# Peptides against a protein of PDB entry 3T6J, part 354

Target 1, 375 residues: chain A of PDB entry 3T6J
Amino acid sequence: PIVESYIGFIESYRDPFGSRGEFEGFVAVVNKAMSAKFERLVASAEQLLKELPWPPTFEKDKFLTPDFTSLDVLTFAGSGIPAGINIPNYDDLRQTEGFKNVSLGNVLAVAYATQREKLTFLEEDDKDLYILWKGPSFDVQVGLHELLGHGSGKLFVQDEKGAFNFDQETVINPETGEQIQSWYRSGETWDSKFSTIASSYEECRAESVGLYLCLHPQVLEIFGFEGADAEDVIYVNWLNMVRAGLLALEFYTPEAFNWRQAHMQARFVILRVLLEAGEGLVTITPTTGSDGRPDARVRLDRSKIRSVGKPALERFLRRLQVLKSTGDVAGGRALYEGYATVTDAPPECFLTLRDTVLLRKESRKLIVQPNTRLE
Target 2, 372 residues: chain A of PDB entry 3T6J as posed
Amino acid sequence: PIVESYIGFIESYRDPFGSRGEFEGFVAVVNKAMSAKFERLVASAEQLLKELPWPPTFEKDKFLTPDFTSLDVLTFAGSGIPAGINIPNYDDLRQTEGFKNVSLGNVLAVAYREKLTFLEEDDKDLYILWKGPSFDVQVGLHALLGHGSGKLFVQDEKGAFNFDQETVINPETGEQIQSWYRSGETWDSKFSTIASSYEECRAESVGLYLCLHPQVLEIFGFEGADAEDVIYVNWLNMVRAGLLALEFYTPEAFNWRQAHMQARFVILRVLLEAGEGLVTITPTTGSDGRPDARVRLDRSKIRSVGKPALERFLRRLQVLKSTGDVAGGRALYEGYATVTDAPPECFLTLRDTVLLRKESRKLIVQPNTRLE

## One batch from the design tools (peptide; made by RFdiffusion4, then SolubleMPNN)

Design b2_p30_8_s2 (from b2_p30_8, 13 letters changed)
Fold by OpenDDE base, seed 1:
Structure b2_p30_8_s2 (fold): chain B 375 residues (1-375), chain A 30 residues (1-30)
Amino acid sequence: as target 1 above (375 residues)
Amino acid sequence: MLRFVLEPPDPATDRSVVLLADRDTFVAGK
């Protein structure tokens, strides 16, 4: 087998300021079959990047073909095991030197191991479809998230010599219609500027890219889905995201107004965006479970994904990118924290829903590495 | 950056043990 590994201070999710890395390491084996799918996605990446809802001036100047590999993890040392990885974590290096994407395939398989009777917050009619397509849809989402999410977008920079990596006279901010008024100065990075929201904001951007681009027929084709299957994969991917947004409430601490998990915060933000879109796209309905205790159902109207969901996500995603590119921390924080705010305001009453989520919480999965043998 | 991180440890929650799934890659020994 082909073995890959990494080790070091890599991820900063445990640092509230997104600065200090946690020591992490893994040993994994390359899954050639899944890697081949991601290679096809990589081959289409340059074209797919053009489908993102920002001007080319806000995209990388040069496409840098990344590596993308699916891995089966043998061992992982860290506080949590990811389903995917994009490295390096430095945006400047991603823009100039390139990056590598990794999908941890067997981690995903574990994450998908949910029994139908334990599947919370879905309509009965959606459960079988969700179970069937959760895995495949997640493969699509991971690929898009890593490659075209984290792998996309340009930071406007003024270097130490005062030179800009963009034309100040011609580049227009698509949100304001004005010239670019802010950028990253020498020594400033994404993490240093956006600090407490940097990780979650970036995850939200990447997740949004996944949802947005999974609507593209070419993407589904790359993963081997056509016709009704492709539509089901799309539906389940979006359904999974809105469900995840509800589940995310577990990771919010009301007393501290704090999110304990960056990805879950990101998913909640996306849920809020899609709820704001209205028109019956997403509905969260409090219910009573068979045990007589509070429950809830999330419904996504499949027929409105393209007509309502896509435009809403497009606008939001463009705003995320523009604010990121321009280093507009004030605007970015206002936007992101606005959607990340958890209140008990009607109609959703998210704090009340949080109680329901906690009540319905499943047992935590303890991930155990398998044994291996040579034959 | 970490992506799609599994549920973080919560000592206050009951735990179920799940083994990482085997793949054909492991079986093939390549």
Scores: peptide ipSAE 0.012, ipTM 0.383, DockQ to the pose 0.058; fails the geometry check
Fold by OpenDDE base, seed 3:
Structure b2_p30_8_s2 (fold): chain B 375 residues (1-375), chain A 30 residues (1-30)
Amino acid sequence: as target 1 above (375 residues)
Amino acid sequence: MLRFVLEPPDPATDRSVVLLADRDTFVAGK
C-alpha cells in the first residue's frame, strides 16, 4: 500500500529479558524511488545469500521473497525510531512464512544532521568524506542489515514428532568439522534459548552481514555506486561502524556490567572483532581536544578492509550463524559476551575511553514529524 | 525486531530537535 502503518507490542529491546515488547506504532508513506533500489536488492537476494560465509545447509532451504519498501515516516510513536524494520520477530515464522522489510528513509536525516564541527572521534581528513557518504552508506547498510542480515540463516529444529529440518547424517558444522550436535527442540525459540543476548546478538549478526556484503560490487551497483564512489561508500560504512562501536560505550554501565542498548552493544562487539584483527586495520588513539580535555580518534585503514577486515568479519560472522543455527547457547554466549566485555585493559583501555565518550557526548536528537501538504 | 536504531532513546541525555526530512511530496487526489 502507499500508506503503511503498524501498531502493537513489537520490539523487546527495553526488556532486559528480551521477552516483553514495547508498544509502538507508525504511519508512513512509500518512497517509490528508494523502494525501487530495495526491490533490486530483493531480486538479487537469493544470489547474495550465497555469498554469506556459511554453508548452504545453514541457510534457509527456500528463499521466500520478502516485501521491502522505503518509507517516509509521518509519525512514529515509541521510545525510539529505527532506521529499518524487519518483521515478524520470530525466526520460525521468518523461515516458514517469510518476512517484511522496511527502511524508514527520512529518519536517516537525523543521522546526517550532524554538523562537521560536532563530529567526534574522526580524523579531520575523514570528516568531509564521512559527511558526504554517511547517508548513502547508511542506506546500503540498512538494506543489507534488514534483508540479508535478519533475513538470512536457518535454525536447526527437531519438531514435536522428532523430525529434523536438516539431515543429521550429512550436515557438517563448519566450525567443528563434526555432525550437528545441538538444535532447537520443540517449543524452543531463538529468544527463549539465547534470552538476554538474543536481541543484541542478532543485531550484531545483521550489522556484520551488512559490512560483509557491502564489499560486493553488485550490492553497490544496486544502490547506484561504482568506481571510486563505491569504494568511498564502503569505507564510510565501515568507518561509521567502528566509530559507532566507540560511541557505544556511552550505553555501557560498568557498575552493572550491563548494556542498555542492543544495537550499540552489537556495534561495540564488531569494533572489538575488527580491533582483534590487528594489522593496523583499526586504531583508536586517545588525544587532547582543543579544550585541553580528553578526546579520541578512530582510524580505519581503507587499504586493509578487504585484506584484514573482511576475513576477520567472515570468521566471526560464520561463528555467529553456526552457533545460532545449532542453538548452542553456551558457545554463543561465550563468544558474544567475550567481545562485549568492557574492561580497562590495555591497549584500548575501553573504560577510560568511555569517559572520553561521555565527555564528548552529543545531544540526543528528538525526531519530530515532518510537514505534509494536501493539494 | 526494531533494527538499526539511529540513536537509542535515553531521556537522560541532552536533547536537540530534528524534523524528519521530506523526501517526497505526497498529494492526495479526489
Scores: peptide ipSAE 0.007, ipTM 0.377, DockQ to the pose 0.051; fails the geometry check
Fold by OpenDDE base, seed 2:
Structure b2_p30_8_s2 (fold): chain B 375 residues (1-375), chain A 30 residues (1-30)
Amino acid sequence: as target 1 above (375 residues)
Amino acid sequence: MLRFVLEPPDPATDRSVVLLADRDTFVAGK
């Protein structure tokens, strides 16, 4: 087997300021079959990047073909095991040197293990479909998230010599219609500037890219889905995201007004964006469970994903990118924290829903690592 | 950047053990 490993201070999710990496490491075996699927996505990456909802001037100047590998984890040392990885975590290096994408396949397999009777917050009619397509939809989402999410977008930079990596006279901010008024100076990074929101903001951007691009026929084709299957994969991917946004409330601490998990915060933000879109796209309905205790149902109108959901996500995703590219921390924070705010205001009453989420939360999973042997 | 972080279980809460049945054994040479 082909063995891969890495070790070091890599991910900053445990740093309140989003800058200091946690020491982690893994040893894994390459899954050749799954890797081949992601290689097809890589082959289309340059074209798919053009489908993202920002001007080319806000995209990387040069496409750098990345490696993409599916790995089965043998051992992982860290506070959490990811399903996917895009490294390095430095946007400047991604722009100039390239990057590697990894899907941790057996971690995803664990994530797929959902019992129907324990599947919360979905309509009964959606449960079987969700169970059937959760895995495939996750493969699509992870691929897009890592490759075209984390792997996309340009940072506007002025170097130590005063030179810009963009034309100040011709590049226009699509949100304002004006010339670029802010950028990263020498020594400034994404994490250093955006600090407390950097990790979650970036995860939100990457997740949004996944949802947005999974609507593209070429993407579904790459993963081998056609016709009704492709539509079901799309539906389940979006449904999973809105459900995840509700589940995310578990990781909000009202007393501290903070989020304990960056990815969950990101998912809640996306839920808020899609709820704001209105028109019956997403509905969260408080209910009573069979046990007589509070419950809830999330409904996503499949027919409105493209007509309502996509435009809403497009606008939001563009704003995320523009604010990121320009280093507009004030604007970025205002946007992101606005959607990340959890109140008990009607009609959603998110704090009340949080109580329901906590009541219905699943037990944490203990991940048992695989064994190896020589033959 | 990471996706779908699975955090270790909290010893104060109920836990379920998940076996990686399809990936629980790797043979050297494959």
Scores: peptide ipSAE 0.006, ipTM 0.373, DockQ to the pose 0.055
Fold by OpenDDE base, seed 5:
Structure b2_p30_8_s2 (fold): chain B 375 residues (1-375), chain A 30 residues (1-30)
Amino acid sequence: as target 1 above (375 residues)
Amino acid sequence: MLRFVLEPPDPATDRSVVLLADRDTFVAGK
C-alpha cells in the first residue's frame, strides 16, 4: 500500500481571526480506485474552471495541475477530522506554486452511514434515494469542493513594488460594471482581511462550486454516473446541502449571535440563498413526529434545480468570488452575514426550527480509529 | 489487502461509537 502522512500547523478554523493554525497530523493509505476518479477530475479541471460563473480575469492566470488522492485514514490527531483537504492554506501559494487535494474517503463513509429510521427531516419518498446516493454524491461534492472550489479564483494583488497582477484599465467588475476599485496590498491575505468570516465564507464558496458544477454532465461522467443515476446523484447532492443547512442550526448560538462551525454556517447560507430563490425550489415544513413532538421536513423540487436553483446559486457564487478577488471586506461581510443571520422572522422562523433541530439531533458520534491488517 | 479492524469499544461511552471496520469501503490494496 501507498502510505501518506502530514503533520504541522495547518487548519485555522479554531482561530477566531483565521490566522493561527492548529497542530494536527494523520497517517493514511491511498485508495487507488477512488484516486483514479479524482485524477480524471484533475485532468478536466482547467476546462471546468471556465464553467465557473465569473470572468476569466477573476480566475487564475495559470492553471497548475495539482495532485489529488483519496486516502483511507489510519490515524488522525486533531480537533476534527475533515472529509477533504486542500493544502497549502495560502491562496497566494495556491495561485503561484500549486496545491494538493486529499479526500479522506473512509471519513466520508462514516459520515453517510446512517440508518433509515434515524434519518431526519426528509420526506419518506426521498429517504431510500438519499441513502443510496449520499455516498456517491459526497464523493462528487468533495472532489469539486476541494479541487475547483478551494482551487479556483484569483486574488487581485498589488505587490510591494506597486505592481498589479491585473490590468486596472481593462478588468471590469461584473457586478458593478466598473473598473476594479479594491485589491490586496502587500502583506494582506484572505484571512487577514476577511478575518472572522474568512473560513466560513471560503467554505461557502467551495460548497457552492460543488453544487454548481455537479450539474455539468462531464463531472458526473468522470465519477461514472450517466442518465437517471446522474440525475439522482445531482438531486441527492442538492438535497443533502439544503438538509445540511437546516441541521446547521445546531451550531448557531443565539445568545452570542455566532456560529461555532464554519462549514455548517456555510451550508446555512446556501440554504438561505436557495430559499430566497423561491418558486417552490426548497420548502421547509414544520411537522409533528410520531412521538407527538415537533419535527420538520425539507423538500427540494428536483425539476427546479436547473431552472431556479442554478441561476440563484450562479449569482450568489459570482458575488462571493468578485468580493473575494477584490478584497472587498465590507461588501463581502454585508453579503455573507446577511445570509448567515438567524432570526425567528416568518416565514422560515429559523430560531423555532433550531429548537426542532436540537430536539431531533443525533447523538454525537465517536469516530474510532482502526488498526490495519494484511490479508 | 489491508483491512481496518477494531476491538469492541467501551460500552461506558456516552457517545455513539462508529467503527471504521464496519465499512466495506475501508479496504485498501497493497
Scores: peptide ipSAE 0.019, ipTM 0.503, DockQ to the pose 0.109

Design b2_p30_8_s3 (from b2_p30_8, 16 letters changed)
Fold by OpenDDE base, seed 1:
Structure b2_p30_8_s3 (fold): chain B 375 residues (1-375), chain A 30 residues (1-30)
Amino acid sequence: as target 1 above (375 residues)
Amino acid sequence: MQKYVLLPADPATDKSVTLLSDRDTFVAGR
């Protein structure tokens, strides 16, 4: 087998400032078959990047073909096992040197041990479809998230010599219609500038890219889905995201007004964006479970994904990117923290829903790192 | 296609474990 590994201070999700890396490492084996699918995605990446909702001036100047490999992890040392990885975690290097993507395939495949009867917050009619397509849809999402999410966008920079990596006279901010008024100065990075929101903000951007681009027929084709299957994968991907946004409330600490998980915060933000879109796209309904205790149902109207969801996500995603590119921390923080705010305001009453989420939380499942089998 | 499959842990017998829930919370890279 082809063995891959990495080790070091890599991810900073546990750092409130998104700066200090946590020590982690893994040993994994290349999954050739799944890697081939990601290679096809890589082959289409340059074209797909053009489908993102920002001007080319806000995209990388040169497309750098990344590596993308699916890995079956044998061991992972760290606080948690990710589904996907994009490295390095430095935007400047991503723009100039390139990047590598990996999907930890067998982490994804770890049996969604959630029995149908224990699957929370979904309508009964969606449960079977969700169970069937959760895995495949997640593969699509991870691929897009890593490759075209983290792998997309340009930071406007003024170097130490005062030179800009963009034309100040001609580049227009699509949100304001004006010339670019802010940028990263020498020594400023995404993480250093956006600090406490940097990790979650970027994850939100990447997740949004996934949702947005999964609507593109070519993407589904690359992953081998056509016709009704493709539509089901799209639906389940979006459904999973809105459900995840609700589940995310577990990771919010009201007393501290903080989020404990960057990705979950990101998913909540996306849920808020899609709820704001209105028109019956997403509905969260408090219910009473069979046990007489609070429950909830998330409903996503499939027919409104393209007509309502996509435009809403497009606008939001463009704003995320523009604010990121221009280093507009004030604007970025206002936007992101606005959507990340958890209150008990109607109609959603998110703090009340959080209680429901916590009540319905299943016991934590454990996986054994060294205990693997070959299939 | 051959793949390596991670197995659920038995907390009573195996201490070399990680939380499955962490998988759903992380897609690493920023």
Scores: peptide ipSAE 0.036, ipTM 0.571, DockQ to the pose 0.343; fails the geometry check
Fold by OpenDDE base, seed 5:
Structure b2_p30_8_s3 (fold): chain B 375 residues (1-375), chain A 30 residues (1-30)
Amino acid sequence: as target 1 above (375 residues)
Amino acid sequence: MQKYVLLPADPATDKSVTLLSDRDTFVAGR
């Protein structure tokens, strides 16, 4: 087998300031079959980057071909096991040196094993479809999230010699219509500048890229989906995201007004964006479960994904990128924290929904790393 | 190519496990 390892102070999710890496390590085996799909995605990456909703001036000047591999994890040491990885976690290095993407395929498989009767917050009509396509849709999302999410976007920088990596006279901020007024100075990084929101903000951007680009026919073709299957994969991917936004409430601590998990905060933000889009795109309805206790249902109108969802996500994603590129911490924080705010305001009543989410919380899955089998 | 499958376990019987609430919880490294 082809073995890969990953060891070091890498992920900063547990650092409130987004800078200090937690020691993490794994040993994994390459899954060649799944890696082939990601290789096809890599082959299309340069073209797909052009489909992102920001001007080329806000994208990397030079395309750097990344590696992307699907791995089956044999052992993992850390506080949590991811489904996908994009490294290095330094935006400046990713911009100049490139990056590597990894999908932890067998980690995904564990989560796929959701029993229909235990699947929360979905309409009955969606459950079978969700179960069928959650896996495939997640492969699409992970690929896009890592490769074209984390792997996209330019940071405007003034180096130690005073030189800019962008033309100050010609580059226009698409949100303001003005010249670029802020940038990263020498020694400033994404994490150092955006600090407490950096990780979650970036995850939100990456997740949004996934949702946005999964609508592109070429992406679905790369992953082998056609016709009705492709549409179902899209639907389930978006449905999974809005559901995840609801589930995210578990990781909010009302007493401290903070989030305990960056990805879940990001998913909640996306949910808020899509709810704000209105027009019946997303609906969260409190219900009563069969046990007589509070429950909820998430509905996504698939017919409105392209007409309502895509434009809303486009605008939001562009704002995320522009604020990131320009190092506008004040604007970025205002935008992101605004969507990340959890209140009990109607119609959603998120704090009340949180109680429902906690009530319906499933037990954590345990993965026995020493127990492996060949299939 | 061989696929290695991780197995879910009962916390009461096996302590050599990685805790994962959902794959949707940890989706990306960064």
Scores: peptide ipSAE 0.024, ipTM 0.568, DockQ to the pose 0.321; fails the geometry check
Fold by OpenDDE base, seed 3:
Structure b2_p30_8_s3 (fold): chain B 375 residues (1-375), chain A 30 residues (1-30)
Amino acid sequence: as target 1 above (375 residues)
Amino acid sequence: MQKYVLLPADPATDKSVTLLSDRDTFVAGR
């Protein structure tokens, strides 16, 4: 078999400052069949990168063809197991040397194993569709998240010799209409500058890329979806994200104003963005469960994903990238922390909803690592 | 040609487990 492995201090999610890696390792076997769809995605990556909502000047100067492999995990050592991985985690290396993507395919099976009766916060009419398409939609999301999320964007850098990797005279900030006024200096990195928000911010950017690009017919075609199926996959992917944004409240600690999970914080931010878009795109309705206790329902209007959701996400995603590229920590922090703020303000009353989320909390899922046999 | 097949692990016999980063839909990773 083709065996993949890595080991070392890799992910920094447990570091409040996003700098120190946790020791992690895995051994996995390549799933050739599943890897094929990701290879097709890679083949289209250069073209799909052009669909992202920022100028080419904010994208990598040269496309470096990455590797993307679907892996069946045999063993994983760490605090948690990801669904996908993009390495290295250093943005400067990603843009100069390239990167590798992996999807932990068999991990997804556990994520999809939600019983209908335990599926919280969805309308009854959405549950069967959600169950049916959660897996496929997540494959799409992971692929886009890793390859075109983490794999996209440029950091503006001035090196130790004073040279810039961008033309200061011609590159225009699309948000301000002005020349670039900030960049990364020698020795500065994404993590060092953005510190406490770096991990979650980047995850938010990557997740947003996934939602944004999953609307592209070519993406759905790559994954084998057309017609009504493609639309259902899109719908479920977006629905899953807004639901996740609500579920994310579990990982917020009000007393400390702290998020304990970078991805969940990111998903909450996206929920806030889509709620802000208004026009009935996303609705969170407090309800009463069959047990007489608080419950809630998240509703996503399918018909408004493209008309309302996409433009809102486009603007937000562009801002994320521009602020990242320019090393504008003040602007980035203001934007991100603004959306990441959890209050009990109407109409959402997120702190109250958090109580509901906690009340309806599911048991933490456990992945039992498989064996293999030769046939 | 050799074909490798994944077998479900039995928690009773195989204690090699990994906790999910996320509790529900997504698994944390980068």
Scores: peptide ipSAE 0.027, ipTM 0.533, DockQ to the pose 0.383
Fold by OpenDDE base, seed 2:
Structure b2_p30_8_s3 (fold): chain B 375 residues (1-375), chain A 30 residues (1-30)
Amino acid sequence: as target 1 above (375 residues)
Amino acid sequence: MQKYVLLPADPATDKSVTLLSDRDTFVAGR
């Protein structure tokens, strides 16, 4: 078998400032069959990058063909096992040297084991569909998240010699209509500038890319979905995200006004964006469970994903990228923290919903890492 | 030709166990 491994201070999710990596490592075996799907996505990556909602001037100057593999993890040392990985974590290196994408297939397999009776916050009519397509839709989301999320976008940089990697005279900020007024100076990085919001912000961008591009027919075709199946995959992917945004409240600490998980914060932000879009796209309804205790239901109007959801996400995603590219920390923080704020204001009453989420939280799952034998 | 085969994980016998919350089961790492 093909064996992959990595070790080092890599992910910074446990750092409040998003800069210091946690020591982690894994050994895994390549799943060739699943990797083939991601290779098809890689083959379309250059074209799909052009579908992202920012000008080419805000995208990488040169497409660097990445590796993408699905891995079955044999051993993982760390505080948590991700479903996917994009390495390296340095945006400048991703921009100039390239990157590698990984899907942790057996981690996803465990995630797919959902019991219908324990599935929270969904309408009964959605549960079977959700269970059926959660896995496939998540494969799509992970692929897009890693390859075209983390793998996309340009940082505007002025090097130590004063040279710019963009034309100051011709590049226009699509949000302001003006020339570029901020950039990264020599020695400045994404993490160093955006600090406390860097990790979550980037995850939010990547997740948003996934939702946005999963609407593209070519993406669905790559993963083998057509017709009604393709539409169901889209629906479940979006439904999963809005549900995740509600579940995210578990990881908010009201007393400290902080988030304890970057990805969950990101998902809550996306939920807020889609709620703001209005027009009945997303509805969260407090209910009473069969046990007489508080419950809730998330509804996503399938018919409004493209007409309402996509435009809202497009605008938001473009803003995320523009602020990232220009190193506009003030603007980026204002935008992101605005959506990440959790209050009990009507109509959503998120702090009250948080109580419901906590009441309905699922038990932690166990992942047993597989062994191998020689035949 | 010798081939390595993945074995099913058995929590009763395999101690390589990680506790995962919801976030851990569907979190994509950067």
Scores: peptide ipSAE 0.027, ipTM 0.581, DockQ to the pose 0.434

